# Peptides against a protein of PDB entry 3S8F: the designs that were tried, part 256

Target 1, 157 residues: chain A of PDB entry 3S8F
Amino acid sequence: VLTLFVAVPSLMTAFTVAASLEFAGRLRGGRGLFGWIRALPWDNPAFVAPVLGLLGFIPGGAGGIVNASFTLDYVVHNTAWVPGHFHLQVASLVTLTAMGSLYWLLPNLTGKPISDAQRRLGLAVVWLWFLGMMIMAVGLHWAGLLNVPRRAYIAQV
Target 2, 166 residues: chain B of PDB entry 3S8F
Amino acid sequence: DEHKAHKAILAYEKGWLAFSLAMLFVFIALIAYTLATHTAGVIPAGKLERVDPTTVRQEGPWADPAQAVVQTGPNQYTVYVLAFAFGYQPNPIEVPQGAEIVFKITSPDVIHGFHVEGTNINVEVLPGEVSTVRYTFKRPGEYRIICNQYCGLGHQNMFGTIVVKE

## One batch from the design tools (peptide; made by RFdiffusion4, then SolubleMPNN)

Design b2_p25_2_s3 (from b2_p25_2, 19 letters changed)
Fold by OpenDDE base, seed 1:
Structure b2_p25_2_s3 (fold): chain B 157 residues (1-157), chain C 166 residues (1-166), chain A 25 residues (1-25)
Amino acid sequence: as target 1 above (157 residues)
Amino acid sequence: as target 2 above (166 residues)
Amino acid sequence: SLAELVYNASVASFARLAALVAAAF
């Protein structure tokens, strides 16, 4: 139980970021309980990518708490559950944040804005990446719960 | 108005912080609930037992695979298993159906996995330490042992078999 | 520019990797 307190700083950070998103959305004219979400710049891949990464990080973080539990870790350890977890953490959050950073950084370094075609392509890339990652992650977690071993090419189930 | 903006940000942060703490308690509660309702099959960590990986093949209960299965009581056995690059010893492991089996697993070389298909047996095997797992096989047949921890070039082919006899 | 160099190198590297993976199947 005490080990779970390591989640406190992460949760604080995560929800502070969420607070920042809410504030930004409201500054952009969003109103109500959820209207601020729609007001965020969803037409910008530099914004969409890291936000999708954050969304993937939520179930990943929950999984982290599970993995930190002694008794529950016995169930999931060295199963497909584990790669499912870190694909959410690394291949979703970190990778999508890097992708988003690229969409921001290159135009700023070159002084050349991205074209509308490049923008649309970027949006397609990050959304497809997110979708594929979610499908894979859910599949891996499911397989892990069915006791499919990690680092093995075969399983009885 | 910068002052108003800062106050608003702080208010949002406080709200979401409260939510984060609430979620922490929810997760703890869910874990507690799961443990309270699903305690069957939970195998706690045993007492720490140490061995010398450099001599485990030459002396002690792991040295002779023919003597690896030891009856310790009525329908109770201890099986001394070595996980090594790249296999298991003894192989096959023969045990009777319905008996309580205590697996004592260690490694003479590197870290391995010990995953038994069709069971909840899944442990890492560390050189210098003994992994202890208790299990009762209710069904006769063959159970495959899979290494689920990378241990070298032959890792993907590292398998063993447990034969449960009627 | 440095940005263009990094971009081109990245694209080239990933394309090459993809080709190698495809050839392995």
Scores: peptide ipSAE 0.006, ipTM 0.735, DockQ to the pose 0.013
Fold by OpenDDE base, seed 2:
Structure b2_p25_2_s3 (fold): chain B 157 residues (1-157), chain C 166 residues (1-166), chain A 25 residues (1-25)
Amino acid sequence: as target 1 above (157 residues)
Amino acid sequence: as target 2 above (166 residues)
Amino acid sequence: SLAELVYNASVASFARLAALVAAAF
């Protein structure tokens, strides 16, 4: 009951953000069922970073539901699964959002726009960060399901 | 105009809300599937129990490691385990193969973990509380106990052993 | 010094941020 109480509004909120993205994409000329995605400003790291964070939030949020479910928590608690969840939520969602925010904040603080080189570098950074984080998170979740303990340097497997 | 934009936004929101609800059901289904297919080898064997961590070493069933393994039936044992900085007692824990073992685990100092490799035994051990798990070892051999809760400078070296005898 | 440089840059940045926030209202 408690899990659902949290999960429902969270999902609604998360996907409402997606709705806003669709609207934005369509305003930018995107058409069709998926064309609005391509119309989004994928050339801007300030946009890409938090969006990638949101993508990481999907499995992370699902994991949150698992972790909050006491019956399933018996399986995953204090295993490598938990760090996997954290890296999706904190090191991906929060961190990438912060990175994205920086690309907005920096120009405003300095009064100077970011250069094209900085923009390209920023895109590389956030994409590589996301990729690495996804690999690591998947690995941690996998290890957790294999009963690899959290906070231990050794494991049976 | 703003009204037109508002109407458009609502249309997209409705679609995504529907999607969100669908995803909710997907997650519920996944949870249900996991629960239906998961076999639990460890069963909670007791009610919430409290113990005084300041006296647990001096009196009671955890006080003497030599008396920690108690036969409670023909093929049933209770093992009173202390997790402490930095180890477990008794160590090793010796139990028969095929016996039903009830572990009663507590800590005299800080929070520890009790993770038995090769099993699904994995509990946190809190000072002042008794963790209870029931397990039957089907295979003889040595099972390592690992602390999976950071408990201090010696955490990484905190291990125990369960020896399952034929 | 480096510390002074960082300090001055920070102060300037926060001042600008404050101005931006003020301008938003």
Scores: peptide ipSAE 0.000, ipTM 0.689, DockQ to the pose 0.014
Fold by OpenDDE base, seed 5:
Structure b2_p25_2_s3 (fold): chain B 157 residues (1-157), chain C 166 residues (1-166), chain A 25 residues (1-25)
Amino acid sequence: as target 1 above (157 residues)
Amino acid sequence: as target 2 above (166 residues)
Amino acid sequence: SLAELVYNASVASFARLAALVAAAF
């Protein structure tokens, strides 16, 4: 019940953020249905990381609704599905947001600006992290649907 | 200009809210699809039953593993299973092929899992509560029971077996 | 297999990144 209550505000927030991003992209010169996306500051890891986190959070949030359903929870509960959900929520959204925050925070705390090389490295890190998280999460969800148990070292499949 | 910007934002918000609503229906559809395709073969019971975990080993239907399998009707059985640290009883659980089996599972100690490989049987077992699952084994053979809820140092080794006889 | 290729590529990539991070900070 609580999950469903939280889901509604969360969805509203997510789409409000998306709306803000669209507006920002259009202000930056993006045009058309998708041109605003390209106009966003994809060269900044402090921006890219949390955005990728949000993207990963979408299927994770959907999974949260699934997990909160009594009928569907019976299917997925205590299977590899659950770790898959966790890794989307924590290892994707939370972690990438933290990573993005560091790319802003550390330069500001130290007074030393991030170099171009560090910026590029940061972009590589967050994209590869996201890719890895998506692969693992998809695999875990798939395994869960195949009835691979959570908290067990064995599996039938 | 600030006001103009806010009006523009509002327009985008309306669009994204409409999209969000559409996505909610998509999620509901996915839920329905998953339910329809992945829940066959097991009927979980919604009735809440209580038992005293401190006496369940000593008296009642779980006390004697030799009496754990009870025929309740033609081709119908109830199996009283204990999940404990660290194993299951009876072990093995012997049931006939094609019979409707009602598992009544409880724990005398801590929370355990009851996950039967090759089936959709997957329930948590709480001390003081009785988990009920109905299932019919269509194929003879051995089915492994796995504890999928951490229950202590021996958790990883906690297994049982259901033997389905022809 | 595809899984092996992905695994190997991932390991190599992350190893490289780890080295770069260690050198950069």
Scores: peptide ipSAE 0.021, ipTM 0.717, DockQ to the pose 0.023
Fold by OpenDDE base, seed 4:
Formats: structure tokens, sequence, C-alpha cells
Structure b2_p25_2_s3 (fold): chain B 157 residues (1-157), chain C 166 residues (1-166), chain A 25 residues (1-25)
């Protein structure tokens, strides 16, 4: 039960990032409760990618709380649920953050800004990656709840 | 401007902190709800029990598969199961329908899984530890045991069977 | 099987996308 308190520092970390995003959005002219979101640079894949990663991380974090629950872990442990969880955490958050970092890093390393075509394609890539990852993650979590075992090529269902 | 920005950041941090705490409580509530509505699916874990994996095959209750199923009371059995590379012992495990079965599972070699299809039995099996699971099979038939913890080259073929007899 | 179809389609789709990304640079 005390393991669930691991969620506290995780959420504390999350809110600081969210606060930074809100501050940035408001600096860019966003107003009101949600206007700051629209004001964020959604035209930049270096921004969009890690933000989409964070969005995927939210349900992943919720799943982390479930996995940390003694009683609920018994239900989901070593089922497809677990891969679903870390695909949100690693293949979504970490991977998209890496992608976003590259969209920032490569122009700086080469001294050449990305072209508009590269920017648009980058946006398409990160959004499609996010969509695909969400579909896969939902599928894995669902399969896990149906007691599909992890690390097995067959299942009863 | 820096002072104003600092105050603004603090305000946003306080707001999101409050939101994060609220979400924490929401998650706790969801867990509580899940537990309240799905309590029948919870199998209590046994107390920590140790065994020597180097001798478990030679002596003790796991040594003889013919003695693996022990009647401990009226309609109550203890089954001593070995998960090993790459199978289960005994195999098949034969138990009566409607009997309360206590599985005592351990490994002589590496970590394995013990996942029984059609049930909520799903535990890891560690060498040197005994996993205890209590279950009552309500339906007769065959239940496949699947290893869901990678244990080597033969992992994918590591299966067992529980036969529940009327 | 459906799983194989989904797998193959996914691999093909992401491979194509990767190729397009590579070509854009």
Amino acid sequence: as target 1 above (157 residues)
Amino acid sequence: as target 2 above (166 residues)
Amino acid sequence: SLAELVYNASVASFARLAALVAAAF
C-alpha cells in the first residue's frame, strides 16, 4: 500500500512540467483557462513530440499506480497489461521525447534550419506515432485485462 | 519582470499541484472502486516460505510427484508443484472438482511463471521461495498451465496441465 | 490470422513512413 505513494513524487514532477507549459503558453498570448494550450507552438515537432509523449505518459502513470497496488498487481502482473504500460512509458514518452529532441538538435548541429516540408512531415510522423502507440497500448491493456499472458505466443482468449 | 514571472510561476505551480493532488485522490478512488467491485478476483498471497532449490528434488514434499497431491482435510488438498526448465511436476496435476486446492509451487533452477488458463492463478515462481495459491475449481476439465516468465530457450514450450475430475 | 494481418500492415505502414522521413532529410 505504501508503494502507492510513489505516485506522489511522480505527480509532483508532472505538475511542474505542466506549470511550465502553462506559463509558456500564457507568455505566448494565451489567456483564460484553456487559451494557453492553443498558444503553445503546435507547429513545431520539437515541441509536439514530447508533449504527445507526456499525454501518453498520463494513462501510463495511472497504470503505474495500478501496477503498484498489491491487490491489483495480482490481476495484471505478467499479462499483456504490463507491456501496455511500459509501451506508454518508454515507446511513447521516451521515444517521442527523443524524436522531439532530434528535431531540435539536428538543426543546431548542422547549422541549418529544417525546411517547411521537413517540419510538416515531422508533425505527421509524431502524430501518427502517437496514434499508433495509443492503439497498441489500449489493445495491450485490454488484452491484459482479458488475462492474455505476457511472454507467451498463445492464449485462451 | 523577473519578479512578476516568478510569482506567476508560483501561482501556476500551486494550481497544478492542487490538480495533481486531486488526480491522486481520483486514482485512489478508482482503485478503491475497482477493489470494491472486483474483490472476488483477489487471491491472497501466502507468507514467505523458503526452500533449498538444490535439494528440493531429492527430499521433501516436492521430491516425489506421486506424493505431490496431499489430502489435508475433507475436500481439501495441498499440491506440491515444481516449475522447472522446461515443464511442471507433477504433470498432469489431478484434483477433484469443488475441492479447495492449495498450490505450493517452487523451482529447482530458474524463475518461472505459473499461469493457469481459465483461472486467476498467476504467480511467479522463484528458486528458494515457495509460492502459495489457493483455488477451487468449479468446473471439471483440463486447465493449461503457462509459463509467463522467460526462463530460457525452451520457455515457449513450457506447459502443464491440471485435470479437474468430477 | 487477424493478428498477422495487423502486424504486417503495421510493419509495412511504419516502414513506408520511415522511408518518407528519411527521404525528407
Scores: peptide ipSAE 0.022, ipTM 0.736, DockQ to the pose 0.023

Design b2_p25_2_s4 (from b2_p25_2, 18 letters changed)
Fold by OpenDDE base, seed 2:
Structure b2_p25_2_s4 (fold): chain B 157 residues (1-157), chain C 166 residues (1-166), chain A 25 residues (1-25)
Amino acid sequence: as target 1 above (157 residues)
Amino acid sequence: as target 2 above (166 residues)
Amino acid sequence: DLALLVYDASVAAFALLAAMVAAAF
């Protein structure tokens, strides 16, 4: 009951953000069912970073439901699964959002726009960060399902 | 203008809300499916039992490691285990193959983990509470107990052994 | 040993990422 009580508003919020993205994409000239996605400013690291964070949040959020499930928690509790969940939530969503915020904030604070080189480097940073986090998260979740313990350097697998 | 934008936003929100609800049902269905197909390995939670962590070493069933393994019936045992900084008592824990083992685990100091490799036994051990786990070892051999809750400087070296005898 | 290598590689990778972020500004 409690899990569902939290899950419903969370999902509503998350997908409302997606609705905002659709609106933004359509305002930028995107048409059709998916054309609005391509119309979003994928050339701006200040946009890409938070969006990649949101993408990481999807499996992380699903994992949160698993972790909050009484029965399923018996399988994943105190295994490498839990760090995997955290890396999706904190190291991807929160961190990438922070990165994106900086890419917006610093140019505004300094009054100087980022150069094209800096923009391209920023895109590389956030995409590589996301890729690394996804690899780590998948590995940790997989290890967790194999009963690799959390907070231990050895495991029998 | 603002009015047109508002109507457009509302339409998109309605669509995504519907999608959100659909995804919620998908997740519920997946959880239900998992529960329905993977119930065989669930260790039922025992009754919440309390113990005084300040006296558990001196009196009661955890006080003497030589008396920690108690036969409670034919092919049934209760094992009283202490998880402490930094180890387990008794160590090793010796039990027969095929016997139903009830582990009663508590801590005299801080929170520890009790994770038995090769099994589904994985519980946190809180001072003042007794963790109860029921398990039957079908294969003889040695099973390592790992602490998976940080408990201090010696946490990484906190291991125990369960020896299952034929 | 392998774990330490992975650790070192991870630290290096994060340091590189941090440097890249710093260079972006």
Scores: peptide ipSAE 0.027, ipTM 0.723, DockQ to the pose 0.024
Fold by OpenDDE base, seed 5:
Structure b2_p25_2_s4 (fold): chain B 157 residues (1-157), chain C 166 residues (1-166), chain A 25 residues (1-25)
Amino acid sequence: as target 1 above (157 residues)
Amino acid sequence: as target 2 above (166 residues)
Amino acid sequence: DLALLVYDASVAAFALLAAMVAAAF
């Protein structure tokens, strides 16, 4: 019950953010169905990181609803599926948001802007982090569906 | 200009909110469908049964591992299993192939897991509560029981065995 | 089972979103 109640405002927030992004992209000259995405500031790691976090949160959020369902939870509960879900929510969304915030916060606190090299390195870091997290998460979810247990070092699979 | 921007934002918000609501209904519908079709098989959460964890080792059907397997019908058995720190009782659990087995699982100490490899048996075991799982082993052999709920320092070594005899 | 179907659908949806983003660049 609680998960479903949380799901409603979470989805509303997520898609409101998407609406804001579309608006921003169109203001930046993006046109068409998808052109507004390209117009967003993808050169800024402070922007890219939390957006990637949100993208990772989509399957994680869907998984949350699955985990909250009675019959579907029976299939996935206490399997590797669960840590896969956690890593999408915490190690992807929360962590990438924190990383993104850091790229804004540190320059702001120190009064010193990041160099172009630091910016590019930051972009590489957040993209690589996202990629690695997606690989791990997909693997854990897949293993979970194959009945690999959570909190065990062995499995008959 | 500000008014125009505000109006534009509202237009996009309406579209995305509509999509959001549609997705919510889809997810709810899927949950309802899964509940209606029972595609996950036997779900153990149906009956609330309580037991005193402080006396379960001394009296009742869990007290004697030699009497843990009870034949309840021509091809039906009930197995009273204790999950404890750090193992299972009885161990091994011996049952016939093709028989309907009702596992009655409880704990005298802390929360444990009862995950039987090669089966859909995967339940949490709470002190004071009896977990009931019904299963029929179609193939003979050994099935490992794994504790998949952290239960203390010996958790990682907590295993049991079900032996299915022809 | 249905859980697998839901997972596959979710992965497909994510892949579609990724493709949409890629197409935008």
Scores: peptide ipSAE 0.018, ipTM 0.706, DockQ to the pose 0.194
Fold by OpenDDE base, seed 1:
Structure b2_p25_2_s4 (fold): chain B 157 residues (1-157), chain C 166 residues (1-166), chain A 25 residues (1-25)
Amino acid sequence: as target 1 above (157 residues)
Amino acid sequence: as target 2 above (166 residues)
Amino acid sequence: DLALLVYDASVAAFALLAAMVAAAF
């Protein structure tokens, strides 16, 4: 149980980011408990990508706590659960953050804004990426709970 | 007003920090609840047992596959298993149905996995250490052993079999 | 064969993405 306290700094960081998002949404005219979410710039792939990454990071982080538990790790260790976990952490958060950074960086480096077509394409890419990652991650976690082994081409189920 | 903005940010941070801490306690509580209600089948780590991986094939209980299955009591057996590149010994492992089996698993070379299909047996096998797993097979038949830890070029083909006899 | 197909498709996808990024400069 004591090892689970390692999650405190990560949770603090994550929820500080969430606080920043709430503040930004309220500055943009969002009101109420959830109205600030709608006020965020969901039309900008540079914003949407890392936020979707953060959303994927939530269940991944919860899984990290599970993986760090001695008793629960016995159930999930070296099963498909583990790939499900790190795909949320790396292929979702890190990758989507990189994608978002690209959509911010390129206009700044070139001195030219992205076209509306490029913007819409960017939104489609990051949303489809997120959707695909969520489907895969859920499938891998489910398979892991069914004792499908990691690093094997066969499974009983 | 920079001062007001700063205070507002701190208030939001405080709120979300509180939520963060609450979620941490929820996770701990869920783990505690799971342990309290579903302890059956959980195999705790035993005492660390060490062996010399350089001699484990030549001397000791793992040296002779024909003597790997040892009856230790009425309906109780210890099975000394080697996981190596790229297989298991003995292979097959033959044990009686309904007997309490203690697997003592080690490796002479690199880290391997020991995953038994149809069971909750799933451990890593480290050279120089003995992994101990206790299990009772309720159903007769063949159970496949799968290596789920990368161990080299032949990793994907590394399989064993446990035969449970009536 | 399926694994090779998946590999080739993945490589093609990444190549396409790289080309799109390059075209932005």
Scores: peptide ipSAE 0.018, ipTM 0.750, DockQ to the pose 0.019
Fold by OpenDDE base, seed 3:
Structure b2_p25_2_s4 (fold): chain B 157 residues (1-157), chain C 166 residues (1-166), chain A 25 residues (1-25)
Amino acid sequence: as target 1 above (157 residues)
Amino acid sequence: as target 2 above (166 residues)
Amino acid sequence: DLALLVYDASVAAFALLAAMVAAAF
């Protein structure tokens, strides 16, 4: 239980970000319980990438709680579950945030706005990346629960 | 306008913070429930045991692989296993079907894994520490031991075998 | 098992979130 206290600041941060997104969406004309989501700038890869990263981070964070639990970690430790976890955390959240940051940073640094073609390509990249990461992560978590070992080229299944 | 926006932000933050705290309690409750109803095959560890990794090969129960399997009861055995770069000792480990096996595993060199295929046995092996795992093999046959903790250049080839005899 | 239970719960929560997002579009 003491280990789970680390979740307090993490959840506070995560849901504060969510609050910021809700506020932003409502400022953009979104109404209702979920209409603010629709109003967010989903046409901008600089926005979409970090948000997809956050979405991937949610199940990863849940897995983090599992991994941090001594008893539950016994089940998943050094299985494919662990790579599944950190691919959600690093290869999704961190990587997508970095990717999204580039779509903001490069235009500002170069003074050249991205073209519509580049924007559309960027959207395709981040969505495909997210999709691939989710498929891989589900597979790894599933394999982990089937006791497929980490750092081994062979498995019983 | 800025003040209005600030007030709105605070309202949303308060709501989401309350939600976050609620979720925290949900997770805690879920974990508590799972622990309370815990019947999964968690292999209990023994007491904390320490050994000197510099002498474990020279003296003590791990020193002679021919003496590694010790019968401690009519249907009970203790197996003293060394995980080393890059293999296991003894190899193969021969045990009877249906017997309660207590594995006492340590390492003379670096951290290794001890993952037994077809079982829920999966522990890290630290130099200077004895890992204790209890298991009863119900099915005869060969069970592969896999090192699932990186231990050097030969890590990928570090395997052992448990032979369960009828 | 414990892992499956926790995992399933987390997946369900994620699925609910995904459904909420989908409902917004």
Scores: peptide ipSAE 0.021, ipTM 0.738, DockQ to the pose 0.225

